# Peptides against a protein of PDB entry 8YR4, part 60

Target 1, 309 residues: chain A of PDB entry 8YR4
Amino acid sequence: PRGSPALQLVVLICLGLMGLERALNVLVPIFYRNIVNLLTEKAPWNSLAWTVTSYVFLKFLQGGGTGSTGFVSNLRTFLWIRVQQFTSRRVELLIFSHLHELSLRWHLGRRTGEVLRIADRGTSSVTGLLSYLVFNVIPTLADIIIGIIYFSMFFNAWFGLIVFLCMSLYLTLTIVVTEWRTKFRRAMNTQENATRARAVDSLLNFETVKYYNAESYEVERYREAIIKYQGLEWKSSASLVLLNQTQNLVIGLGLLAGSLLCAYFVTEQKLQVGDYVLFGTYIIQLYMPLNWFGTYYRMIQTNFIDMEN

## One batch from the design tools (peptide; made by RFdiffusion4, then SolubleMPNN)

Design b2_p13_5_s3 (from b2_p13_5 with P3E D6E P11L)
Fold by OpenDDE base, seed 2:
Structure b2_p13_5_s3 (fold): chain B 309 residues (1-309), chain A 13 residues (1-13)
Amino acid sequence: as target 1 above (309 residues)
Amino acid sequence: PPEPPEPPPPLPP
């Protein structure tokens, strides 16, 4: 944000809060491990109570347990509202200025309401794209990298490799299956628009339909269009279930391989029981934002296509 | 309208 030092400071604070979220994603599993180890060792109540209280406080800052956003994420989102409004207004003014520079022939060929809808779509696409990249995609990729580094340094290198292979396979399959699903979704949306257009045209021509007593014929044509739409909707929905199941299988295999390896090292007294719990909780924490990755990828693709038009 | 975000896959239980 050029020209407002206050908004620049808010951006820096938001980046600092994003760094704090990354630190919390590592600390929360560590504190949970420590609780399990202290419980196993039958540690004194005072040490246990302090560690539990610290864990609950860190978990409140992180969020994620109940689908609620953490305090740090909420504070970041709150502070970012003014930055988003500044960016949106700047993009909107740039688009509006550009529209005024376009030829009279371009304006005469378009309705004013269509021009405004193009401007609003362009503004929403750019601002949405930036928000998804900065606040969802980049942090998720950072958490994966931090996870691989953590497991490679504090566990055996084999754990880092399992997490790397699991997450790389998950991301790759998510992208490939999402691109495959996009074809079914486009076909569904096209048929939905065609079905809506037929309903609107039939209703706008209701006098002609009444004059010819063609109501039953129009209803049957609309029913056929709905059946055709539902066939495409089923393909879209079934492809989503296939994506979710594929994601679940990849995470399940990674969790199985890593949990068996961790259990083996605990039996050899190389790792503690808390380290087994840490691995499981950390993988689940990585999985939660990854469930949305296919949605973010699709939204990014849609926003790029909408920006080129 | 922006397509509603696909509901998150139901969290595994």
Scores: peptide ipSAE 0.021, ipTM 0.655, DockQ to the pose 0.592
Fold by OpenDDE base, seed 3:
Structure b2_p13_5_s3 (fold): chain B 309 residues (1-309), chain A 13 residues (1-13)
Amino acid sequence: as target 1 above (309 residues)
Amino acid sequence: PPEPPEPPPPLPP
């Protein structure tokens, strides 16, 4: 943020905390591997207890795989509140000043409540877009890249290739299916708004409906609108299940291929039992934020379209 | 309101 060195420092601290989250996503599986290896080797209690305590501490910092509940993520979210408020206020003031520069004809053609709704949508869309890009999309892509590099350097290059192919296929299918699904969601939202508008119009014209004894006719028209909405809602929900199942199949195939390869390398004594556990744990950690990627992609696209209007 | 994020696909068991 230009003009406040304190907020610039908070942004740098938040970026540092985001880097720490990426490091924790690698370290937590490594420490879990080390515990499994120490248990397998029947290591002395002192070394095991220290490694377990260190793992639990790192897991407290990381949180439960979604990143959202860890101490580092909570601290980042807490520090970011002031930056978000500053950004929101700046966008709101820019929109408000731009609205005052618009022609009198533009204001006379619009209701004050519509102008406020445009301003609130504009501020929320920009702030939401930036938050999803910076805190969800970029970190998820960074974790994938770090994962590919880690497996390529510390495992055989075949593991890095499996992760690369799995994540590339996952992202590509997530985008393609999300774009396909967005058509059904737009149709559903349009029909929801039309159904709501009919209900409001019928209720506002209640006296006219009573005068013509048209209550049964308005109820039947509302029923037809609901049935049409539910048909579109079903398509939206069914398309979500198809997305989720496609994502699950891709991750399942990647986990199968990588786990079989790990098991083979453990049987050949090239890897330890802990390395098998590390691979599975790390893939699951990559999967948890990727599950929301289609949602983030859609929200980003919607917010871009809402900013152009 | 931002539409609630689509419920994560159930984690594979």
Scores: peptide ipSAE 0.021, ipTM 0.672, DockQ to the pose 0.783; fails the geometry check
Fold by OpenDDE base, seed 4:
Structure b2_p13_5_s3 (fold): chain B 309 residues (1-309), chain A 13 residues (1-13)
Amino acid sequence: as target 1 above (309 residues)
Amino acid sequence: PPEPPEPPPPLPP
């Protein structure tokens, strides 16, 4: 943001925090490995206690589970609120200025509520696009690359290849199935809006409907619209289940191949038991943001299409 | 409104 040095500093801090999250994603599995190795070696309590305390602190910073609920991610999200508000307001003012530059014929052909809805959608789409690209897509791709490099350097090159193939297949299938699914979602949303519009029009004209005793006819037309919507909703939901199951299968196969290979290298004394735990932990950490990748990709596509219209 | 992000698939157990 060119107009506020304070917001520029906040952006730089947020980028620094994103770099720290990438470092934590590598360090947390390493420290967990070290704990397992120290436990296996029956290391002295002082060394173990320090490593465990350090691990728990790093895990608090990273967060865990279904979302980036770690301290670093929360701090980043908190600091970004002001940047998002500034960007949103700037986009909203640009859209509003552009709407005032549009021809009188364009305004006369549209309801004021429709114009405002277009402005709000445009603002949300641009702000959402930038946020999802910067905070979700780019970091996820960075974590994959860092993972491939890490496993290729500190493990056997075969681990880096398995991760590369698994992630490439996962991303490709996620994109292809998400693009296919987007057609069903658009059809669903269009039919939802049409069904809602019919219900509103029928209710606004309730006196006329009642005068003609046409309530049964309007209810039947509404039922037909709901059935048509539910048919499209089912296709959308079923396509989501198919996406999730396909993703889960690719994850399962990658985890299986890598875990078997790691177990084999542990039996050959080329790797330690802690390295097996590291691999599984690190792979699960890579998969966690990837589960959202299809959602982010869809949101990016929707936001681009909403900007072209 | 942007549809809420679909809940992530449940983490693999």
Scores: peptide ipSAE 0.022, ipTM 0.652, DockQ to the pose 0.665
Fold by OpenDDE base, seed 5:
Parts: structure tokens; sequence; C-alpha cells
Structure b2_p13_5_s3 (fold): chain B 309 residues (1-309), chain A 13 residues (1-13)
């Protein structure tokens, strides 16, 4: 935001809070490891109580699993409200000025309500795309990279390789299956619009339908359109289940390989019992935002298409 | 599979 030094400071604070979220994502599993090790060693209550209290405090800052409910995330979201409003207003004014520069022929060919809907979609698409990229996609990729580095440095290079291969395969399959699924979703949306148009046309011609006693015929045509829609909806929903199951399988295989390797190194006394718990906790923590990655990718693609039209 | 909760609607402009 070039016009307000106060908003620039808020952006810097939000970026700092995003960095703190990344640090918490590493620290929380480490403290949980330490609790498990202290419990295994039958450590004195004072040391255990301090470590547990510190863990719970860090977990309060991080939030539960999705990252969206932590104190730091909530504070970031709260501070970002004014930045989002500034950005939205700027985009809206740019679209509005551009609409006024368009030819009279362009305006005469369109209804005012359609022009406003295009402007609102354009504003929402740009602001949504930026929000998904900055707050969801980039942080998730950063957490993966941090995870690979952490496991490569503090465990064995094999753990870093397993995480790298698992996450690379997960992301690749998520993109490929989401692109394939986009075809079914487009077909579903086209049929939904066609079904809605038929319902509107039937209701606008209500007097004619009543005059010819064609109510049963219009209901049957609407039923056929709904059945056709539901056939496309089923394909879209089934493709989502297939995506999620594929994602679950990839994470399950990565978790299996890494957990077996960790258990092996614990039996050889190269790692502690807490390190096994850390690995499992960290992989599950990486999985939680990744489950949304297909949705973020889809939203980004939709927003790009809506910006080009 | 749980539909991802819709990302909180982008704060209404």
Amino acid sequence: as target 1 above (309 residues)
Amino acid sequence: PPEPPEPPPPLPP
C-alpha cells in the first residue's frame, strides 16, 4: 500500500507474524518430543510441568491443526482487515475507471446489472487470488521446505528425502487430478446454469403454461434436467473423493516409510522415542493444510479465468 | 471427504 505508512507497517507486522507461525510449526513438535522423552526418563515433576506449560502456551499461539484458529493467526487476520479493505477499494476503483473508459457500444450491448456483476467478480477474483497465494499457498510451501531442512539436519538425510518425495508426489498428483476434475466441474456448472435458465423461463411464462395445462410437462422437463445435473454432480463429487483418497494414500505411504525408518533407528538407539512422536506429529501437521491445496489451486484457477473474461 | 471448509469468505471488501 503506497499511500499509507501505517498500512505498510501493518503489512510488515503481518509478515513477521507469518514468520512466527512458521517457527511455531517447528517448535510445537519439538516441545511435544521433549515431553515424551521426559515422561520416558521419569524426569522430576518440576521440569515436566515447565515443559508441559510451555508446550500448551505454544500450542495456544499456533492453534489446532488447520493453523486458522491460533492466537497468532487470529491476530494476523485482524490486522490484515484494513490492508484487505485498502486493496479491495483500490482494485474496485481501477475496474470502475476502466469501465468508464470502455466504448459506448460496449455499454449499450450489456445490462447495467451485468456490468456491476463483472466488476464485483473481478474485484473478488483479484483480492481472493492474492489472499490465497500469500496466506495459504506460500506458507504451505514454506512449511514443506522448512520440514525438509529440519529433518535433513536433525535426523538423517533419508528422512528429508522421504518428506521431499512424499510432498513432491502429493503436490504433483493434487495438481494433475485437480486439473482433470476441473472438466467435470465446468460441465456441472454449465448444466446447473441451463437447469436454472429453464426454471426461470418456465416461471416467466407461467400464464402460458397454465393456459395449456402444461404444468406436469414442465415439471417432468425440470426433473430430467435435475437428473442430468445430478449425474454430473456425482462425477464431480466422486472425483473429489478420488483426489482425497489419492492424497491420503500418498501421505499414508510417506508416514509408513518414515515411521518404520524412525522405529528402526529408535531400536538401534540412534533416536529417542520422542523423535518417533515428533516425526508423526510433524507429518500430520504438514498434511492438514495440504488437504486444502487442491481447493486453493482450484480457486486460483477459477480466479484467473474470471480475470481473463 | 470433508469439503475443505470454504476458506473464510474473503473479508467482504
Scores: peptide ipSAE 0.017, ipTM 0.581, DockQ to the pose 0.065; fails the geometry check

Design b2_p13_5_s4 (from b2_p13_5 with P1S P12I)
Fold by OpenDDE base, seed 3:
Structure b2_p13_5_s4 (fold): chain B 309 residues (1-309), chain A 13 residues (1-13)
Amino acid sequence: as target 1 above (309 residues)
Amino acid sequence: SPPPPDPPPPPIP
């Protein structure tokens, strides 16, 4: 944010916290590995207790696998409120000033409530898009890259390749299926708005409907509109299930391939039992934010389209 | 309200 050194410092702190979250996503599986290895080796209680305590502390900082419930994420979210408010206010003032520069003909042709709605949508779309890009999309992609590098350097290159292929296939299929699904959602939303408009128009004209004794006809038309809506809703919901199932299948195959390879290397004494647990834990950690990637992608696309209109 | 996030895919069992 230009003009406030305090807000610039808060942005830098938030970026530092985001870097810390990335480090925690690597460290938590490593410490969990170390616990499993210490348990396997029957290590002394003092070493085990210290490692477990350190793991629990790191897990408290990281939170759940979505990262959204950890102390670091909560602190980041808390600090970001001021930056978001500043950004929102700046965008709102820019839109408002631009609206005042528009011709009188533009204002006379539009209802004040519509102008306000356009301004609010524009502000919300820009601020939402930036938040999803910076806090969800970019970190998720960074975690994938860090994961590939980590497995390639500390494991055999085959593990890095499995993670790369799995995540690349997951992202590609998520995008393709989400784009396909977006057609059904748009059709559903259009039919929802049309069904709602018919209900409102029928209720506003209730005197005319009653005068012509047309209540049964209006109810039947509304029923047909609902059935048409539900047919589109079913397609939207079924397409979501298909997306989720496809995502689960890709991650399941990646987890299977990597887990089998890890188990094989443990049997050959090239890896420890803790390395098997690390791989599984790390893949699950990468998977949790990726579940939302289709949602983020869709929201980003919608917000871009809403800014162009 | 932002559209409800797509329900997370059921956890891989």
Scores: peptide ipSAE 0.023, ipTM 0.674, DockQ to the pose 0.769
Fold by OpenDDE base, seed 2:
Structure b2_p13_5_s4 (fold): chain B 309 residues (1-309), chain A 13 residues (1-13)
Amino acid sequence: as target 1 above (309 residues)
Amino acid sequence: SPPPPDPPPPPIP
């Protein structure tokens, strides 16, 4: 944000907190591995208690296990409120100033309320897009890359390859299936709007409908429109279930291949029992934010299309 | 209002 050094410092702190979240995403599985190894070795209570306490503290900072956002993510979100408000206000003032310059030519056409509504939708869409990209999409991709590097350096190169193939296939199928389902969602939304418009028109013309005793006919037409909508809604919902099952199958296959390979290397004494637990924990940790990736992709795609029109 | 996010896939149990 140009003009406030305090807000620039807040942005730098938020970027630092995002870096800390990436470090926590590596450290939490490592500490969990260490607990499992210490338990297996029957280590002294003092070493175990210190490692468990450190793990719980790191897990509190990270979050994710209980559906709660971590302390670091909450602190970032809290600090970002002022930056978001500054950005929104700046965009709103730019749009308002531009609308005032246009208003001298536009006051004749009754479209001022429609232009304001388009401008407000455009502003919210741009600000929302940027927030989803910076705080959800980019961090998720960074966590995947960090995971591949970690498994390639500290495990056998085969583990890095399994994670790479699993995550690449997951992302590719998520995009392809999300694009495929977008047609069903658009058809559903257009039919919803058409059904709503018919209901509004029928209610606005209620005197004419009463005059012709056409109430039963309008109710039957509305029922047919609802049945048509529900057929499209079913296709949209079924396509979402298909997406979720496809995602689950890809993660399941990656988890199976990697877990079998881990188990094999543990039987050969090349890896410890904790390394098996680390792999499973890390894959599940990568999976949690990826569940929203299809939603983010769709929101990004919709907002880009809405900005081009 | 932004369209409601797609419900997350049910957590793997």
Scores: peptide ipSAE 0.023, ipTM 0.662, DockQ to the pose 0.653
Fold by OpenDDE base, seed 5:
Structure b2_p13_5_s4 (fold): chain B 309 residues (1-309), chain A 13 residues (1-13)
Amino acid sequence: as target 1 above (309 residues)
Amino acid sequence: SPPPPDPPPPPIP
């Protein structure tokens, strides 16, 4: 944000908090490992209690489940509100200024409500794209890279390779299947708009429909349009299930390969029982934001298309 | 309306 040193400081703090989230994503599994090892060794209660308390505190900071509910993430989101508002306002003013620079012929050919809708879509598209890139896509990619480095350094290089191959395959398939799904989604949206337009036209011509007692005919035409829409919706939804199942299969295979390898190294006394738990926990943590990656990719793609129009 | 965001991944239990 140019011109506000206070907002620049807030951006720096938010970037620092994002770095802290990445550190927590590594530390939480490590502390969980340590608890499992201490329990296995029947360690003194004082050491165990301290490690458990530290783990719970770190887990509170990180958040559970969706990763977005942690204290650090909530604090980041709270601080970012003012930055988002500043960015949105700046984009809105730029679009508004640009609209005023357009020719009178362009304005006369368009309804004011359509122009406003284009401006609002443009603003939302830019702001959404930036937010998804900075807060979701980049952090997810960073966590993958950090994971590969961590497993390559502190485990055997084979673990780093498994994570690399699993995540690379996951991302590639997510992109490819999402692009394939986009065709079905576009067809569904086109049919939805056509169905809505037909319903509006029928309602606007209500007097004519009444005059000819054609209500049953219009209802049947609307029913046929709904059935056609639902056929396209089913394809879109089924393609989503296929995406999710493909993603689940890739993660499952990576988890299987890595867990078997970890179990083998535990039997060979090269790793501890806690390291097995760490690997599983870390892979699951990587999987959580990756479930959204197809959504982020689609949103980014849609936002780019909406900016080009 | 923008298509509803894909449902949040189920919270990891």
Scores: peptide ipSAE 0.022, ipTM 0.631, DockQ to the pose 0.486
Fold by OpenDDE base, seed 1:
Structure b2_p13_5_s4 (fold): chain B 309 residues (1-309), chain A 13 residues (1-13)
Amino acid sequence: as target 1 above (309 residues)
Amino acid sequence: SPPPPDPPPPPIP
């Protein structure tokens, strides 16, 4: 971003955070290996507990695998919102100014075929929603239930309870925060549509704008509409970062409690080292699809509202 | 196509 030293600093910080994510991707597997080795060697509890706590902290910073947002990734995304908004606003104003100069060619080139593409998005939304419910939401809920039963039967009732409490808290917070976030998203979408309509109306009246030499005035009015939109967009995007961070915190607490309990039972020779590896792997597998649950819930809500109107 | 599930904020390319 040329002209804002503050935004240039934010870009440099975001690049530094990306470097930190790469370091975490190497360190997390190393610490996991070290835990397995310490369990095999029957190391003292104090050394084991510190290594497990350090691993879970690093895993909280990294996040899970595909689609999970760690603390570092959430912080990067949050800081990048202002950089994206600055770049978007600059591009939109350049396009709008250029379209006022090229107004006659723009009107002649606007083929009716772009309007038809908006209608096709509606029908595809319903069919896709059913597919997401059947192939993603239901299997994810089934995997959670199977996980609770498996850990309750083959490990200890305490493991089943930890998984149950963590998953119930995760789902409840995901729903509550997603419903809260939906208000900001609706306000953003309404203002986006109003800003787009205003830009189209200004361009349709280009002859009048040219006659009065009011091009600079229309650009300033469009800039004000974009600033109002970006204020709502920031609230929507910041609320998403808050959701992801809340989810990451619940996962981190569940992984901490379960990993410490599993490590303790291995030190008491009630579980094997292989059981610790199994627990960690299984929990990570359960959490990966759950990162999308808030998205599925939002899509369900949006489509129900669109069917009532 | 259903609006892609709001990707987990796309890995900012």
Scores: peptide ipSAE 0.022, ipTM 0.635, DockQ to the pose 0.212

Design b2_p13_6_s1 (from b2_p13_6, 9 letters changed)
Fold by OpenDDE base, seed 5:
Structure b2_p13_6_s1 (fold): chain B 309 residues (1-309), chain A 13 residues (1-13)
Amino acid sequence: as target 1 above (309 residues)
Amino acid sequence: SFLEQLQAELASE
């Protein structure tokens, strides 16, 4: 936002808060580890109470992880409202100005309601895409990289490799299966539009339908179109379950491999019991935003398709 | 494209 130094400062504060969220994502598991180790060692109550209080405070700031309602995330979202409104208004005004510059022939060939719907979809798609990229995709990739670095430095290179392979496979399969699913969704949407058009045409011609007593025939034709739609909807929904199960399997295998390796190093006295808990907590924390990545990627693809039209 | 120009303007902010 070049025109407002106040909005530029808000953007910088939001970027700083995003950096703080990344730091909290590392610190919260570390403090949880420390609690487990202090409990195992039967440490004095004062040390335990301070560590627990610090953990709860950090957990309040973080919330449930990326995409959850932590204090820092809520503060960022609140501050970003003004930036989003500025960007949305600028995009709307640019689209509106461009529509007024278009030839009279272009306006005469289109319904005003269709033009407004294109403008609203265009604005929502651009502002939505930018918000999803900046607040969900980039932070998730940053958390993965930070996780790989952290586990490689403080545990062993094998833990960093497991996280790298697990997350790389997860992202790759999420993209590939989401692209495959997009075909089923397109077919479903095409059949939905055809079913809706048929219902509208039947209702617009209701006098002709009444004249021929064809109501039962039109209802049966509509039922057949619904059954055909539901067959495509089932394929779309089943493909979503397959995506979620594939994602769960990849994370489960990564969690299994890393947890077994961590348990082995605990038995060898190279790691503490708290380090086992840290690994499991951190992997689950990385999984939470990634579970939504397939939904974000599909929303991004849908917005790109809606922008090409 | 109009979208590339819009993205370039938004990326310049």
Scores: peptide ipSAE 0.006, ipTM 0.411, DockQ to the pose 0.022
Fold by OpenDDE base, seed 1:
Structure b2_p13_6_s1 (fold): chain B 309 residues (1-309), chain A 13 residues (1-13)
Amino acid sequence: as target 1 above (309 residues)
Amino acid sequence: SFLEQLQAELASE
């Protein structure tokens, strides 16, 4: 944010807090591993109690694995409110200025209330999208990269490869299936608008419809349009279920392969029981934000389409 | 596009 050194400092603090969240995403599983190892070794109560207390404190800072409910995330979200408000006002003023530069012919064809609603939707979409990219997409990609590096360095390179292949396949399938679904959503939206336009036209011509006793005919045409819409809606909804199931299957296969490999290395005494728990915990932490990635990619794509109009 | 201008202005902050 140009012109406000205070807001620039808040942005830097928020970036620092994001870095801390990334560190917590590695440390929390490590401390959980250490608890399991200490329990397995029947370590002294003092060492165990200290490690458990430290784990619970770190888990409080991190939150429930979604990254949205931890103390650090809540503090970041709180500090970011002022930055978001500044950016929102700037975007709103730019849109408003641009609307005033548009031709009189453009304004005469639109109601002022519709123009303001488009401006508000545009501002909300841009600001929401930017905040979403910065706070959810980029951190999740960073956590995946950090995970691959961590497993490659501290485990066998095979674990890093499994995580890499699983996450790459997950992201690729998420994008491909989401792009495929977008065709069904566009067709659905087009049919919804056409169905609505027919209803409005029939209602505007109400007197003519009454004069010809054509009420039953107009109702039948509207029913056919609804049935066609519902057929497209079903395809859109079914494609969402297919996306979610595909995502669950990919993560399930990755978790299975990695868990079996961990179990094997524990039996060979190359890894400890805690390392098995570490892998499972870390993969689950990566999965939680990724579940929303497909919804978010759609939101991005919808917001771009709505702004091109 | 107006969007590219808006993105360029946002990226310059």
Scores: peptide ipSAE 0.006, ipTM 0.400, DockQ to the pose 0.023
Fold by OpenDDE base, seed 3:
Structure b2_p13_6_s1 (fold): chain B 309 residues (1-309), chain A 13 residues (1-13)
Amino acid sequence: as target 1 above (309 residues)
Amino acid sequence: SFLEQLQAELASE
């Protein structure tokens, strides 16, 4: 944000808070590991109570793994409101200025209410997309990289490889299946608009339909349009189930491979019981934002396509 | 594109 050093400072603070969230995503599993190890060793109550209190405090800062309920995330979201409002207002003014530069012929061909609705959709799409990229995509990729580094350095290199292969396969399949699904979603949306247009046209021409006693014919045409829509909706919904199932299988295989390897190393006394719990906890923390990644990648693609039109 | 200009302006901030 050029021209407001206060907003630049808020952006830097938000980036610092995002870095703190990444640190918490590593520390929370570590402290949970330490609790499990202290419980296993039957450590004195004072050490256990201190570690539990520290864990609960870190968990309060992190939140419930969805990133939406943690104190740090809430503080970031609160501070970002001013930046989002500034960006939204700037995008609105740019769109509004561009609309005034457009030819009179373009304005005469469109209803003012439609133009304003396109502008509002455009601004909401851009600001939503940017906030989404910055606060969900980039942090998730950072957490994956940090996870690979952490497991490679503090565990055996095999754990880092499992996380790398699992996350790479997950992301690749999410993209490929999402691109495949986008065809069904576009076809569904096109048929939804066509079905809605037919209903509106039939209702606007109500007098003509009544004059020709064509009510049964219009109802049958609407029924055919609904059946065609439902066939496309089913394909869209079935493709979503396939995506979710594919994602669950990849995460399940990664969790299985890593959990078996952890259990083996615990049996060989190379790792502690807490390290098994750490791996499971950390993988679940990585999975939570990734589950939304497919929805979000679709939102990105849709918003980009809606802005190119 | 208008989008690339908008991204370039937003990235220049």
Scores: peptide ipSAE 0.006, ipTM 0.410, DockQ to the pose 0.023
Fold by OpenDDE base, seed 4:
Structure b2_p13_6_s1 (fold): chain B 309 residues (1-309), chain A 13 residues (1-13)
Amino acid sequence: as target 1 above (309 residues)
Amino acid sequence: SFLEQLQAELASE
C-alpha cells in the first residue's frame, strides 16, 4: 500500500504475527512433549504446573485446529480487514476503469447487470485469492519446511524423510486431483447458469407459454435441465469426497509410518514418550491447514477461471 | 493481459 504508511505498518505487524504463528506451531508440540515427559518422570508439581500453564497460554495464542480460532490469528485477521478493504477498493476501481476503456461494441453485446456481476465476482475472487495465498498457503508451506528441518535435526533423519514424502505426495495429489475436479465444477456451474437462464426465460415469456398451453412442456424442459445439473453436481461432490479421502489416506499412511517408527525408537530408549506425542500432534497440526488447502486451491482455480471469462 | 497488470500492481504494493 504505497500511499498509506499506517497500512504498511499494519502489513508489517501482520507479517510479524504470521512469524509468531510459525513459532507457536513448533513451541506448542514441544511444551506438550515436555508435559508428557515431566508426568512420566513424576517431576515436582511446581515445574509441572509452570509448564502446563505455559502450554495453555501458548495454545490460547495458537488456537485450535481450524487455525482461525487462535488469539494471534484473530488479531491478524482483524488488522488485515483494513488492508483487504484498501486492496478491494483499488481492484474495484481498476476493473471499473478498465470496463470504461472497453469498446462500445463490447458493452452493447453484454447486459450491464452481467458485466457488474462479473466485475464483483472478479474483485471478490482476486482479494480472496491473495488473502488465501498469503495467510494459508505460504504459512502452511513454511510449517512443512520448519517441520522437516525440526524432525531432521531433533529426531532421526528418517522422520524428516517421512514428513517430506508424505507432504510432497499430499501436495502433488491435491493439485492433480483438484485440477481434475475443476472440469466437473466448470461443467456444473455452466449447467447451473443455463438452468437458471431457462427458468428466467420461461417466466419472462409467461404470457406466450400460457397462450400455447405449453406449461407442461416448459416444466419438463426444466426438469431435464435439473436432472442434467444434478448429474454434474454429483460428479463434483463425489470428486470432492475422493479428494478428501485421498488426502486423509496419505496423511493416515504418513502418521502410521511415523508413529510406528517413533514407537520403535521409544522402545529402544532413543526417544522419550513425549516425542511420540510431539510427532502425532505436529502432523495433525500440519494436516489441519492442508485439509483446507484443497478447498481453497479449488477456490483459487475457480477465481482464476472466473477472471479468464 | 488485464490480469497480469492487476497482478503486477498488486505485487508492487
Scores: peptide ipSAE 0.006, ipTM 0.405, DockQ to the pose 0.024

